# Peptides against a protein of PDB entry 5K2M, part 2

Target 1, 273 residues: chain A of PDB entry 5K2M
Amino acid sequence: MRIGITYTVLRREEMAIKERAGEFGEVVMLHEDDLLFPGNYDLDVVIIRNVSHFKALYTARLFESEGIPTVNSSRLIFEAGDKLFATLRLAGKVPVPEWKAALSEGGALRVPDSLGYPLVSKPVFGSWGRLLAKVNDRDSLEAVLEHRKWMKNPLYGIHYFQEFVEKPGRDIRSYVIGGEFVGAIYRYSNHWITNTARGGKAEPCSDPEVEELSVKAWEAFGEGALAIDIFESEKGLLVNEVNPNMEFKNAARVTGADMAGKLVEYAVEVAKT

## One batch from the design tools (peptide; aimed at target 1 R130)

Design b1_p22_6 (made by RFdiffusion4)
Pose (drawn by RFdiffusion4):
Structure b1_p22_6 (pose): chain A 273 residues (1-273), chain P 22 residues (1-22)
Amino acid sequence: as target 1 above (273 residues)
Amino acid sequence: SELEEEIEEEEEEDELLEELLE
């Protein structure tokens, strides 16, 4: 059993994964510098841990082209990692915040007629709560669209919006690996953006409703290891997003759950074809 | 490092977007 781990830097998550994988077989640490294709790699499975979402997608696709299964797969990395594609997959399967998509500035200006104010603008490929905007009126919408327009990345031209959900000073992050619920936390902040990457704080979450909803959200994709974001609202729990390159150091510490171990166990199972 | 530089650029964009919304 040879288990590959692709990484950019060795965060606590990558170190814990390396350790757990060592109990099952030879660990082959693959920095981005070690990645060259086409190439001969002798691996039964690769755990994708690249910090760049896009580098993780392409390395997963490249290893798949060498006949080497990846966790997560290139398909899941793409579908689950893009807010719009993921919302299309979650819709009708679990409750989600109301959302709209537009392909131009003019189309985006009509979004408030459907969603109302306040609304949330966010990039389709983003993480760590970056470039999220709470838009309270037309002037703010025009400001966000003007700035998005001048940004170089054509992906900023895909305009994705959600109604603003009044959360109770926190949101929920849960983890489902291979269909098994492995834990959840609350992420508190005095700011409406609650990511731990922007200073949000983890506490244990033992709400049985989140366990079931989290499994249903995972079932919309039917594979892999997913970190799931959930909002509490006046209309019950809403699934906001799913994440295919999960961070969990605060979550594992707070809940005591072995998220790195469960990811590895799942990877060994996929390594057996 | 390159990654640190990228993170700093993202933070600056956040700050800029917040100022535009003020």

Design b1_p22_6_s2 (made by RFdiffusion4, then SolubleMPNN; from b1_p22_6, 8 letters changed)
Fold by OpenDDE base, seed 2:
Structure b1_p22_6_s2 (fold): chain B 273 residues (1-273), chain A 22 residues (1-22)
Amino acid sequence: as target 1 above (273 residues)
Amino acid sequence: SELEKELEELEKLDKELEELLK
């Protein structure tokens, strides 16, 4: 078994994945600078750990073109890594925050007519709460839309909005790999954007409802390894988003779950299929 | 953490590159 691991930065996650992969076969670390296609890669499976969503997506697709399966697959990265596409998958299977998408400024200005205020404006791509805006009123909406006009990436012209969900000072991050619930944590923050990467406290989450909902959310995609963001709302649990390129160092530390091992085990299964 | 800041900067650079390549 030859296991490739693509990466941008060697983080704790990549180190853990490398270590666990070594138990199953030969490990080939592939920094982004090592990647050139078409290539003659002798690999049975590739674990995709590129930081950039698009680099991860294209890397996965390029390996697949060489007949090498990836974890996650390019399909999953594409569907799960886009907030709007992920919402489309999730909305039919699990509770999600109310949302609207508009393809023009004129359309976006009408979003409050349906969802009211406050709103959350999200780019369809990006991580760590970047470019999230709480939109409390018309003036704020106009400002967000004006700024979007001057953003160079045309994807910023895709206007994705959610209702603002009042959270109890925390959210939930769960992990499902190959359809199996691996673990979950609470992420605490005094800010409406909860992110452990921004210094939020993490605690174990042992809630059977979270486990069940997490598996259902994963089933909306039906493959791969996903981190799942869940909100505790007055309406109950809501699946906010999923991440096909998950960070898990804090979750692994807090829960003691072998996230890296589970990921590698799944990759080995994919390689054998 | 410092690593998280570095990652954020890398993602920013990636986005800038994507914008240039559009």
Scores: peptide ipSAE 0.015, ipTM 0.493, DockQ to the pose 0.158
OpenDDE base, seeds 1, 3, 4, 5: peptide ipSAE 0.014, 0.014, 0.014, 0.014; ipTM 0.477, 0.488, 0.490, 0.487; seed 5 fails the geometry check

Design b1_p22_6_s4 (made by RFdiffusion4, then SolubleMPNN; from b1_p22_6, 8 letters changed)
Fold by OpenDDE base, seed 1:
Structure b1_p22_6_s4 (fold): chain B 273 residues (1-273), chain A 22 residues (1-22)
Amino acid sequence: as target 1 above (273 residues)
Amino acid sequence: SELEEEERRLEELDRELEELLS
């Protein structure tokens, strides 16, 4: 078994994946600078750990074009890594926050007619809560839309909105790999954007309802390794988003779950199919 | 914390990559 690992930066996650992969076979670390296509890669599977969503997507697709399966697949990265596409998968399977998508400013201005205020404006791509805006009123909506007009990436012209979900000062991040629930954490924050990067604390989450919902959310995609962000709301648990390029350092530390090992095990199984 | 600094650095890197792709 030859396992490739693509990466941008050697984080704790990549080091853990490398270490665990070594137990199953030969490990080939592939920095972004090492990636040229078409290439003659002698690999049975590639674990995609590029930081950039787009680099991860294209890297996966390029390996797949050479007959090498990837974890995650380019299909999964594409569908799960876009907040709107992910919502489209999730909405028919699990509870999600109420949402609207608009393809123009004129359309976006009508979103409050259905969702009311406050709203959350999200880009369809990006991580760590970047460019999330709580929109409390018409003036704020107009301001967000005005700023989006001047952004260069055309994807910022895709307007994705959610209802604002009142959270109990925390959210849940769970991990499902190959359909198996691996673990979950609470992420605490006094800010409406919960992220451990913003000084949030993480604690283990042991809730059977979270486990069940997480697996169902994964089943909406039906493959791969996903981190799943879940909100606790007055309406119950809501699946907010998924991440096909999961960070799990904190979750692994807090829960003690061998997330790297589970990822490698899944990759090995993918290689055998 | 070390964690916050690492995550900040990653956020910056991701932002830079997105800017390059835009």
Scores: peptide ipSAE 0.020, ipTM 0.537, DockQ to the pose 0.117
OpenDDE base, seeds 2, 3, 4, 5: peptide ipSAE 0.018, 0.018, 0.018, 0.019; ipTM 0.540, 0.537, 0.549, 0.555

## One batch from the design tools (peptide; made by RFdiffusion4, then SolubleMPNN; aimed at target 1 N245; its pose is not in this set)

Design b1_p23_1_s3
Fold by OpenDDE base, seed 2:
Structure b1_p23_1_s3 (fold): chain B 273 residues (1-273), chain A 23 residues (1-23)
Amino acid sequence: as target 1 above (273 residues)
Amino acid sequence: SRAEELLKELDKDYEWLEKNLHS
C-alpha cells in the first residue's frame, strides 16, 4: 500500500496522518511544490490536506484523472466545501439555519423581507470565519453589498445569507469518517464566531443527539471524512456547515479519538475498492 | 499565530483568484 499525502503546511494533523499512515504502508509526502500534472504517481490512494479549498479540489481531481482515488474525493470537496452547495445537500436531510441566496445586489436587498434581521452574510468559500458579517440592519446590509461589488472574484457576487443563530457561547464540531462517528467537541468563544483556530477553548462533547445528527449530515453526502459544525439553538440542533478539509488537532487532543488513524483506515479502504 | 499563517496561505490563493478569475 502506497499512501500519498498532499499538503501546503506540515501541521500537527499532517504529522499525525503521516505517522498513522506509516503503520499501513509506504507514505509519500507531497508538498504543493511537488505536484505537477500529468505525472507518474505510483500511489494507491491520496489523502488531500492542501490548505486552499480550490487547490485541494483541483489536486483531488487531477489524481482521480490518473486513476488514483483521493480522500476526500473531488466530488465531496466540491459539494461540501461550498457553503451554498453544502446547504443544498444538508437541507433535505437535517435541520439547518434558515437561509437565502441571491445572485444580485437587488435580490440580496430583499433577503430581510424573508429572513428579517439580524443576518449572517457568508461567502460561499473560505475558512476560519473569514468575511463573515453580522448584518443587523439595512445600513449594514448595504455596506456589505457595496464592498462585495468591488471584490474581483465573481464568487463574491453569490450572496449567501443565514439567520443569525443565538448560541450559548459555544458551538459543536463533530467528525464523521466513512459514515462512522469519531467524536465531537464544544468550541467556546465570547465572540459570535466560534473557531478553535482563533483561540477558542475546546471540550469533549458526548451527546447521542449530536452523534445521530452528525451521521445523518454525513449521509447527505455519502462519502469521505467530514467535520460538521452544529449550533445549539432555541429551535434545537442545527447543522451550520461541513468541512471536507478538517482540522482536528484540538478535537483529537480533547477527546482522545484517533482522528488521524480513522482517516488513514478509511483511505486504505478506499484504495481497496 | 498558526491561524495567521494558514490565512496567509489562503490569502495568496484568493488574491491569485481575484487577479486572474475576475470575469
Scores: peptide ipSAE 0.019, ipTM 0.545, DockQ to the pose 0.065
OpenDDE base, seeds 1, 3, 4, 5: peptide ipSAE 0.014, 0.007, 0.016, 0.008; ipTM 0.463, 0.490, 0.535, 0.466; seeds 3, 4 fail the geometry check

Design b1_p23_2_s2
Fold by OpenDDE base, seed 2:
Structure b1_p23_2_s2 (fold): chain B 273 residues (1-273), chain A 23 residues (1-23)
Amino acid sequence: as target 1 above (273 residues)
Amino acid sequence: MEELKEKLRKIVEELGKELEKEF
C-alpha cells in the first residue's frame, strides 16, 4: 500500500500521520510545490493535510479525478469546510446555535429582527476564529457590513450569523473518524473565542452525551475524519461547526488518543473499498 | 538544540496560519 500525504507545513499532526502511515505501507510526502496535475500518481490513498481549505478541496478533487481516493474526500471537505453548508447538514440531525444567512447587506440588516443581539458574524470559510465578530448593536453590524463590501472575495458577500452563545469559559472539541468517536477535549479561554490556537488550555473531556452527539454530528456527513466543535449552553449541548482539516496535537497529547493512527487506519480502509 | 527546534516549528506553524489568511 502506498499512502500519499499532502501538506503545506510539516506540523505535529503531519509528522505523527507520517510516522503512523509508515507502519501500514510506503509513505509519499507531497508538499504543495510537488503537486502538478495530471501527475500519474502511483498511490492507493491520499491523506489531505493542506492548510488552506480551498487548496485541500482542489487537491482532493484532483486526486479523485485520477481514481485515487482521499481522506477527506472532496465532497466532505466541500460540505463540512463551509460553515453554512455544514450548518445545513447538522441542523437536521443535532442541536445547533440559532443561525441566519443573508445574501445582501439589506438582508443582513434584518438579521437582528430574528436573532436579536448579541450575535456573531462569521465568514463561511476560514479557520482559527479569523473574521469572527461579536456584534452587540446596530452600529457594530453596520461597521462589519461596510468592511465586508471592500473585501475582494465574493464569498464575503455571503452573510452568515449565529446567536451569541454564552459559554462557561470553555468549549468542547471532539474527534470522530470513520464513525468512531476517538476522543474529546475542553478548550479553556477567558475570551469568547476558545480556540487553543489562540493560547487556550486543553483538558480531557469524558462525557457520554458529548460522545453520542459527536457521532450523530458525523452521521450528518456519513464519511471521513471530522473535528466537531460543541458548545455548552443554557439550552444544552450545541454543535457549532465541524472541521474536515482538523488540528489534533493538543487533543492527542491531553487524551492520549491515537488520532494519527485512527486517521491512517481509516485511510487504509478507504483504499480497500 | 531541541528547544530551538521547537521554537522554529512553532514559528513555521504560525506562518502556515498566516498563509491561510489570504485564501
Scores: peptide ipSAE 0.023, ipTM 0.601, DockQ to the pose 0.023
OpenDDE base, seeds 1, 3, 4, 5: peptide ipSAE 0.023, 0.024, 0.021, 0.022; ipTM 0.615, 0.594, 0.577, 0.600; seeds 1, 3, 5 fail the geometry check

Design b1_p23_2_s3
Fold by OpenDDE base, seed 1:
Structure b1_p23_2_s3 (fold): chain B 273 residues (1-273), chain A 23 residues (1-23)
Amino acid sequence: as target 1 above (273 residues)
Amino acid sequence: MEELRKKLEELVKKLGEELEKEF
């Protein structure tokens, strides 16, 4: 068993994955600077840990083109890493926040007719709550749309909106790998954007309803390793988004769950199929 | 130790932010 690990930055997650992968076989660390294609790589599976969503997507697809399976697959990275495509998968299986997509400014200006105010504007790509806007009124909506016209990436012209969900000063992040629930955490924040990377406290979440919902959310994709972001709302639990390139250092620390080991075990399973 | 960890976490976040700006 030869296990590739692609990475941009050697984080705690990549160190833990490397260490656990060493128990199953030979580990080949592949920095982004080492990735040339076609490369004729002698690997049984590749764990994708590139920081960029698009670098991860293309790296996965490039290895798959050489007949090497990846964790996650390029298909999963594509579908789960786009907030709109992920919503399309999730909405058929689990409760999600009310959402609208618009492909023009004139379409986006009609979103409040369905969602009301306040609403949340999201880019379809990106992490750490970047370019999230709480839109309280028409003037704020017009401002967000005006700014997006001047953004160079055409994906900013894809207008994704959600209802604003009032949260109890926290959200939930769960982890499902190969269909197995691995663990969950509460992420505390006094800001409507909950993120532990922004100084939020993490605590263990032990809730059977979260576990069941997390597995169902994973089943909407049916493969790979996903972090799942869940909101506690007056309507019950809502699956907000998934992440196919999960950070888990805080969750592993807080829960004691071997998320790196579970990811490697799944990658070894994928290599044997 | 904890301050250095926070600084490193912010640096990794900024690196991720820069890598996503290369579009």
Scores: peptide ipSAE 0.018, ipTM 0.491, DockQ to the pose 0.027
OpenDDE base, seeds 2, 3, 4, 5: peptide ipSAE 0.018, 0.017, 0.008, 0.017; ipTM 0.506, 0.475, 0.398, 0.487; seed 3 fails the geometry check

Design b1_p23_6_s1
Fold by OpenDDE base, seed 4:
Structure b1_p23_6_s1 (fold): chain B 273 residues (1-273), chain A 23 residues (1-23)
Amino acid sequence: as target 1 above (273 residues)
Amino acid sequence: MPSDEEIAEELAELAKKAILEAE
């Protein structure tokens, strides 16, 4: 078994994946600077750990074009890594926050007629809560839309909105790999954007409802390794988003779950299929 | 002056770096 690992930065996750992959076969670390296609890669599977969503997507697709399966697949990265496309998958299977999408400023200005205020404006791509805006009123909406016009990437012109969900000072991040629930954590923050990378405390989450919902959310995609962000709301549990390029350092530490091992085990299974 | 593209790329890289350093 020859396992490739693509990466941008060697984080704790990539180190753990490398270490665990070494127990299953030969490990080939592939920094982004080492990637050139078409290439002659002698690999049975590639674990995609590029930081950029688009670099991860294209890297996965490029390996797949050479007959090398990837974890995650380019299909999964494409569908799960875009907040709107992920919502389209999730909305038919699990509770999600109310959402609207608009393809024009004129459309976006009508979103409050359906969802009311406050809204959350999200870019369809991006990580770590970048360019999330709590939109409390019309003036704020107009400002967000105006700023989006000056952003060079045309994907910023895809206007995705959610209802603002009041959270109990925390959210839940769960992990499902190959359809198996691996673990979950509470992420505590006094800010409406909950992210452990911003100094939030993490604690283990042991809730059967979270486990069931997480598996159902994964089943909306039907493959791969996903981190799932869940809100505790007055309406019950809501699946906010999924991440096909999950960070798990804090979750692994807090839960004691072997997330790196589970990811490698799944990659080995994918290689054998 | 850097192009809007160069600025956006630089800001994206700085943001990535800042997030990685905060972990």
Scores: peptide ipSAE 0.016, ipTM 0.394, DockQ to the pose 0.034
OpenDDE base, seeds 1, 2, 3, 5: peptide ipSAE 0.016, 0.016, 0.014, 0.012; ipTM 0.454, 0.516, 0.473, 0.390; seeds 2, 5 fail the geometry check

Design b1_p23_7_s2
Fold by OpenDDE base, seed 3:
Structure b1_p23_7_s2 (fold): chain B 273 residues (1-273), chain A 23 residues (1-23)
Amino acid sequence: as target 1 above (273 residues)
Amino acid sequence: SLDEKVEELKEELYKRLKEYLLS
């Protein structure tokens, strides 16, 4: 078994994946600077750990073009890594926050007629809460739309909105790999954007409802390794988004779950099919 | 080793960049 691992930065996650992959076969570390296509890669599977969503997507597709399967697949990265496309998959299977999409400024200005205020404006791509805006009124909506006109990437012209969900000072991050629930954590924050990267406290989450909902959310896509963000709301549990390029060092530390091992085991399974 | 030190520095840099992007 020959396992490739593509990466931008050798983080704790990539070090753990490398270590566990070494137990199953030969490991080939591939920094972004090492990637050139078409190429002669002798690999049975590639684990995609590029930081950039788009670089991860194209890297996966390029290896697939050489006949080498990837974890995650380019299909999964494409659908799960876009907030709107992910919502389209999730909405038919699990409870999600109420959402609207508009393709023009004129359409976007009518969104509050359905969602009301406050609402959240999200870009369809990006990570770490970049360009998330809580929109409390008409003036704020107009300001967000005006700024979007001057952004260079045409994807910023796709207007995705979500209802503002009041959370109990925390959210849930769960992990599902190959359809198996691996673990979950609570992430605490004093800000409406909850992220462990902001120095938030993490605690283990042991809730059968979270486990069941997480597996159902994964089944909306039907493959790969996903981190799943869940809100605790007055309406119950809501699946907010999924991430096909998950960070897990904090979750692994807090829960003790072997997330790197589970990812490698799944990649080995993919290589054998 | 030098390689180990380089990887430690890369991880630290990544952490700082992430914090900056969230600020």
Scores: peptide ipSAE 0.021, ipTM 0.522, DockQ to the pose 0.027
OpenDDE base, seeds 1, 2, 4, 5: peptide ipSAE 0.014, 0.014, 0.014, 0.015; ipTM 0.456, 0.466, 0.469, 0.433

Design b1_p23_8_s1
Fold by OpenDDE base, seed 5:
Structure b1_p23_8_s1 (fold): chain B 273 residues (1-273), chain A 23 residues (1-23)
Amino acid sequence: as target 1 above (273 residues)
Amino acid sequence: KEMELLKELAEKAKKAIEEYEAK
């Protein structure tokens, strides 16, 4: 078996995936600079670890066009990596924060009539809490909308909003691979944006309700490896978003779960189907 | 070319919203 691994930066996750993949066959590391299409790739499966959402999406689709399956698939990356598309999948299966999408400034200005204040403005794409805004009033909403007009990317014209969820100083990140719950962590932060990469403490989360909800959230997509972000709210657990390009270094360390091994095992299964 | 692609993705988003609201 020949296992490709595409990457932008050799992180702890990519090193762990490479190491575990070596137990199943020949490993071919493919930096973004190594990729040209159409190509003559002799690979049974490709694990997609490109940092950029769009580069990951296109890399997956290009390998698929040559008959090589990918983990994750281009379909999953597309649907899970966009907050709006992910919400459309999730909302029918699991509890999600109340949300509105608007396609114009005039539409966006009416969002508070439904969601009230405070609300959260999110780009449909992006990671690490980039361009998230807590919008407390009309003046703040107008400012966010004004700034979006000057952003060149047309996707910034897709106005996605959520209710502001009061969290107990933490959120939950769970991991589901091939439909199996692998583990979960609490991420602690005194800021309304919880991000462990910004110095938040992580602790194991052992909650059967989180496990059940995480599997249901994965089933909304029905394939691949997903990290799932869950909020604890007054109305119960809410699935906020999913990530098809999971970071798991902290979660693997804290839980002891073999996330890299589980990902490789799933990729090997995909290669055999 | 990238900008054109992003416009196509924005149109797909619009369509997805419309399809969701129609259900």
Scores: peptide ipSAE 0.373, ipTM 0.872, DockQ to the pose 0.761
OpenDDE base, seeds 1, 2, 3, 4: peptide ipSAE 0.257, 0.010, 0.000, 0.006; ipTM 0.799, 0.377, 0.259, 0.289

Design b1_p23_8_s3
Fold by OpenDDE base, seed 4:
Structure b1_p23_8_s3 (fold): chain B 273 residues (1-273), chain A 23 residues (1-23)
Amino acid sequence: as target 1 above (273 residues)
Amino acid sequence: EEMKELEKLAEELRKKILEHEAL
């Protein structure tokens, strides 16, 4: 078994994945600078750990073009890594925050007619709460839309909005790998954006409803390793988003779950399929 | 004290790199 691991930055996650992968076979670490295609790679599976969503997506697709399966697959990265596409999958299976998408400024200006205020503007791509805006009024909406026009990436012209969900100063992040629930944490923050990467604290979450909902959310995609972000709302649990390129350092530390091992085990299973 | 400052700086730089590369 030859296991590739693509990476941008060697994080604690990549170190843990490397270590666990070494128990199953030969490990080939592939920095982004090492990735040239076509490349005739001698690998049975590749674990995708590129930081960029797009780099991860294209890397996965490029390995797949050489007949090498990836974890996650390019399909999963594409569908889960885009917040709008992920919402489309999730909305058919699990409760999600109310959302609207608009493809023009004129369309976006009508979103409050349906969602009301406050609402949340999100880019369809990006991590760590980047470019999330709580939009409280018309003036703020106009400002966000104006700024989006001047952003270089055309994907910023895809206007994705959610209702603002009142949360109890925390959210839930769960992990499902190969359809199995691995663990969950609470992420605490005094800010409406609850993300441990922004200095939030993490605590273990042991809730059967979270476990069930997390598995159902994973089933909306039907493959791979996903981190699932869940809100505790007045309406109950809502699946906010999923991440096909998950960070798990904090979750592994807090829960004691062998997330790296589970990821490697799944990759080995994929290689044998 | 200097080591703590360096550790803090290293973590901040790591975060900035990750944020940059995630675009």
Scores: peptide ipSAE 0.259, ipTM 0.753, DockQ to the pose 0.021
OpenDDE base, seeds 1, 2, 3, 5: peptide ipSAE 0.026, 0.251, 0.039, 0.025; ipTM 0.641, 0.757, 0.671, 0.633

## One batch from the design tools (peptide; made by RFdiffusion4, then SolubleMPNN; aimed at target 1 S52 N195 M246 F248; its pose is not in this set)

Design b1_p24_8_s1
Fold by OpenDDE base, seed 1:
Structure b1_p24_8_s1 (fold): chain B 273 residues (1-273), chain A 24 residues (1-24)
Amino acid sequence: as target 1 above (273 residues)
Amino acid sequence: SEAEELRKKLEEESKLVEKLVPGE
């Protein structure tokens, strides 16, 4: 078994994946600078750990074009890594926050007619709460839309909105790999944007309802390794988003779950199919 | 350190997005 690992930065996650992959076979570390296509890669599977969503997507697709399966697949990265596309998958299977998408400013200005205020404006791409805006009123909505007009990336013209969910000072991040629930954490923050990468405290989450919902959320995609962000709301648990390029150092530390091992085991399984 | 790492990741992602998806 020859396992490739693509990466941008050798983080704790990549080190753990490398270490566990070594138990299953030969490990080939592939920094982004090493990636040239077409290439003569002798690999049975590639674990995609590029930091950028787009680099991860294209890297996965390039290996797949050479007949080498990836974890995650380019299909999963594409669907799960876009908040709107992910919502389209999730909404048919699990409870999600109420949402609207608009393709113009004129459409976006009508979103409050359905969702009311406050609402959350999200870019369809990006990580770590970047460009999330709590929109409390019409003036704030107009300001967000005005700023989006001047952003160079045309994807900022895709307006994705959610209802604002009042959270109990925390959210949940769970991990499902190959359909198996691996673990979950609470992420605490006094800010409406909860993220451990922004200095939030993490604690173990042991809730059977979270586990069941997480598996169902994974089943909406039906493959790969996903981190799943869940809100505790007055309406119950809501699946907010998924991440096909998960960070798990804090979750692994807090839960003791072998997330790196589970990821490698799944990659080995994928290599054999 | 963690904040610096996050900033570097965000910067890298931003640069790539600008390169791959040029504005109209």
Scores: peptide ipSAE 0.015, ipTM 0.442, DockQ to the pose 0.078
OpenDDE base, seeds 2, 3, 4, 5: peptide ipSAE 0.017, 0.019, 0.015, 0.014; ipTM 0.430, 0.437, 0.398, 0.469; seeds 2, 3, 4 fail the geometry check

Design b1_p24_8_s2
Fold by OpenDDE base, seed 3:
Structure b1_p24_8_s2 (fold): chain B 273 residues (1-273), chain A 24 residues (1-24)
Amino acid sequence: as target 1 above (273 residues)
Amino acid sequence: SEAEELRKKLEEEAKEVEKLIPGE
């Protein structure tokens, strides 16, 4: 078996995936600079580890065009990596924060009539809390919308909003690979955006409700490897978002789960299908 | 090159993310 691994930066995750993949066959590391298409790649499967959402998406689709399956698939990366498209999948299967989407400024200005204040403005793409805004009032909403008009990427004209969820100073990140729950952690932060807290603590999460909800959230997509972000709210557990380009270094360390091994085992299964 | 500059930027961002995200 020949396993490709595409990457932008050789992180601890990519090193762990490489090491584990070596137990199953020949490993071919492919930096973004090495990728040209169409090409004559002799690979049974490719594990996609590009940092950029769009580069990951296009890389996956390009390998698929050569008849090579990818983990994750371009379909999964597309649907899970967009917050709005992910919400559309999740909302029919699991509890999610209340949300609204608007396609114009005039539509966006009516969102508080349904969600109230405070609300959260999110871009549909991007990671690590970039361009998240807590909107407390009308003036703040108008300011966010005004700034969006001057952003060059047309995707910033897609206005996605959620209710503001009060969290107990933490959130939950779980991992599901090939439909199997592999682990979960609590992420502690003093900031309302848990992902940006320098010096935050991670702890193991052992909760049967989290496990069940995580598997159901994965089933909304039905394939691949997903990190799942869950909020503890007064309404119960809410699935906030999913990530098809998971980081797992801290989760693997804290839980002791073999995240890299599980990912490789799933990729080997995909290669045999 | 533009590609090398972008790569260096992404490497810096990745290092920053490793420090900033305690749970990832």
Scores: peptide ipSAE 0.016, ipTM 0.483, DockQ to the pose 0.063
OpenDDE base, seeds 1, 2, 4, 5: peptide ipSAE 0.014, 0.015, 0.013, 0.016; ipTM 0.479, 0.471, 0.437, 0.484; seeds 2, 5 fail the geometry check

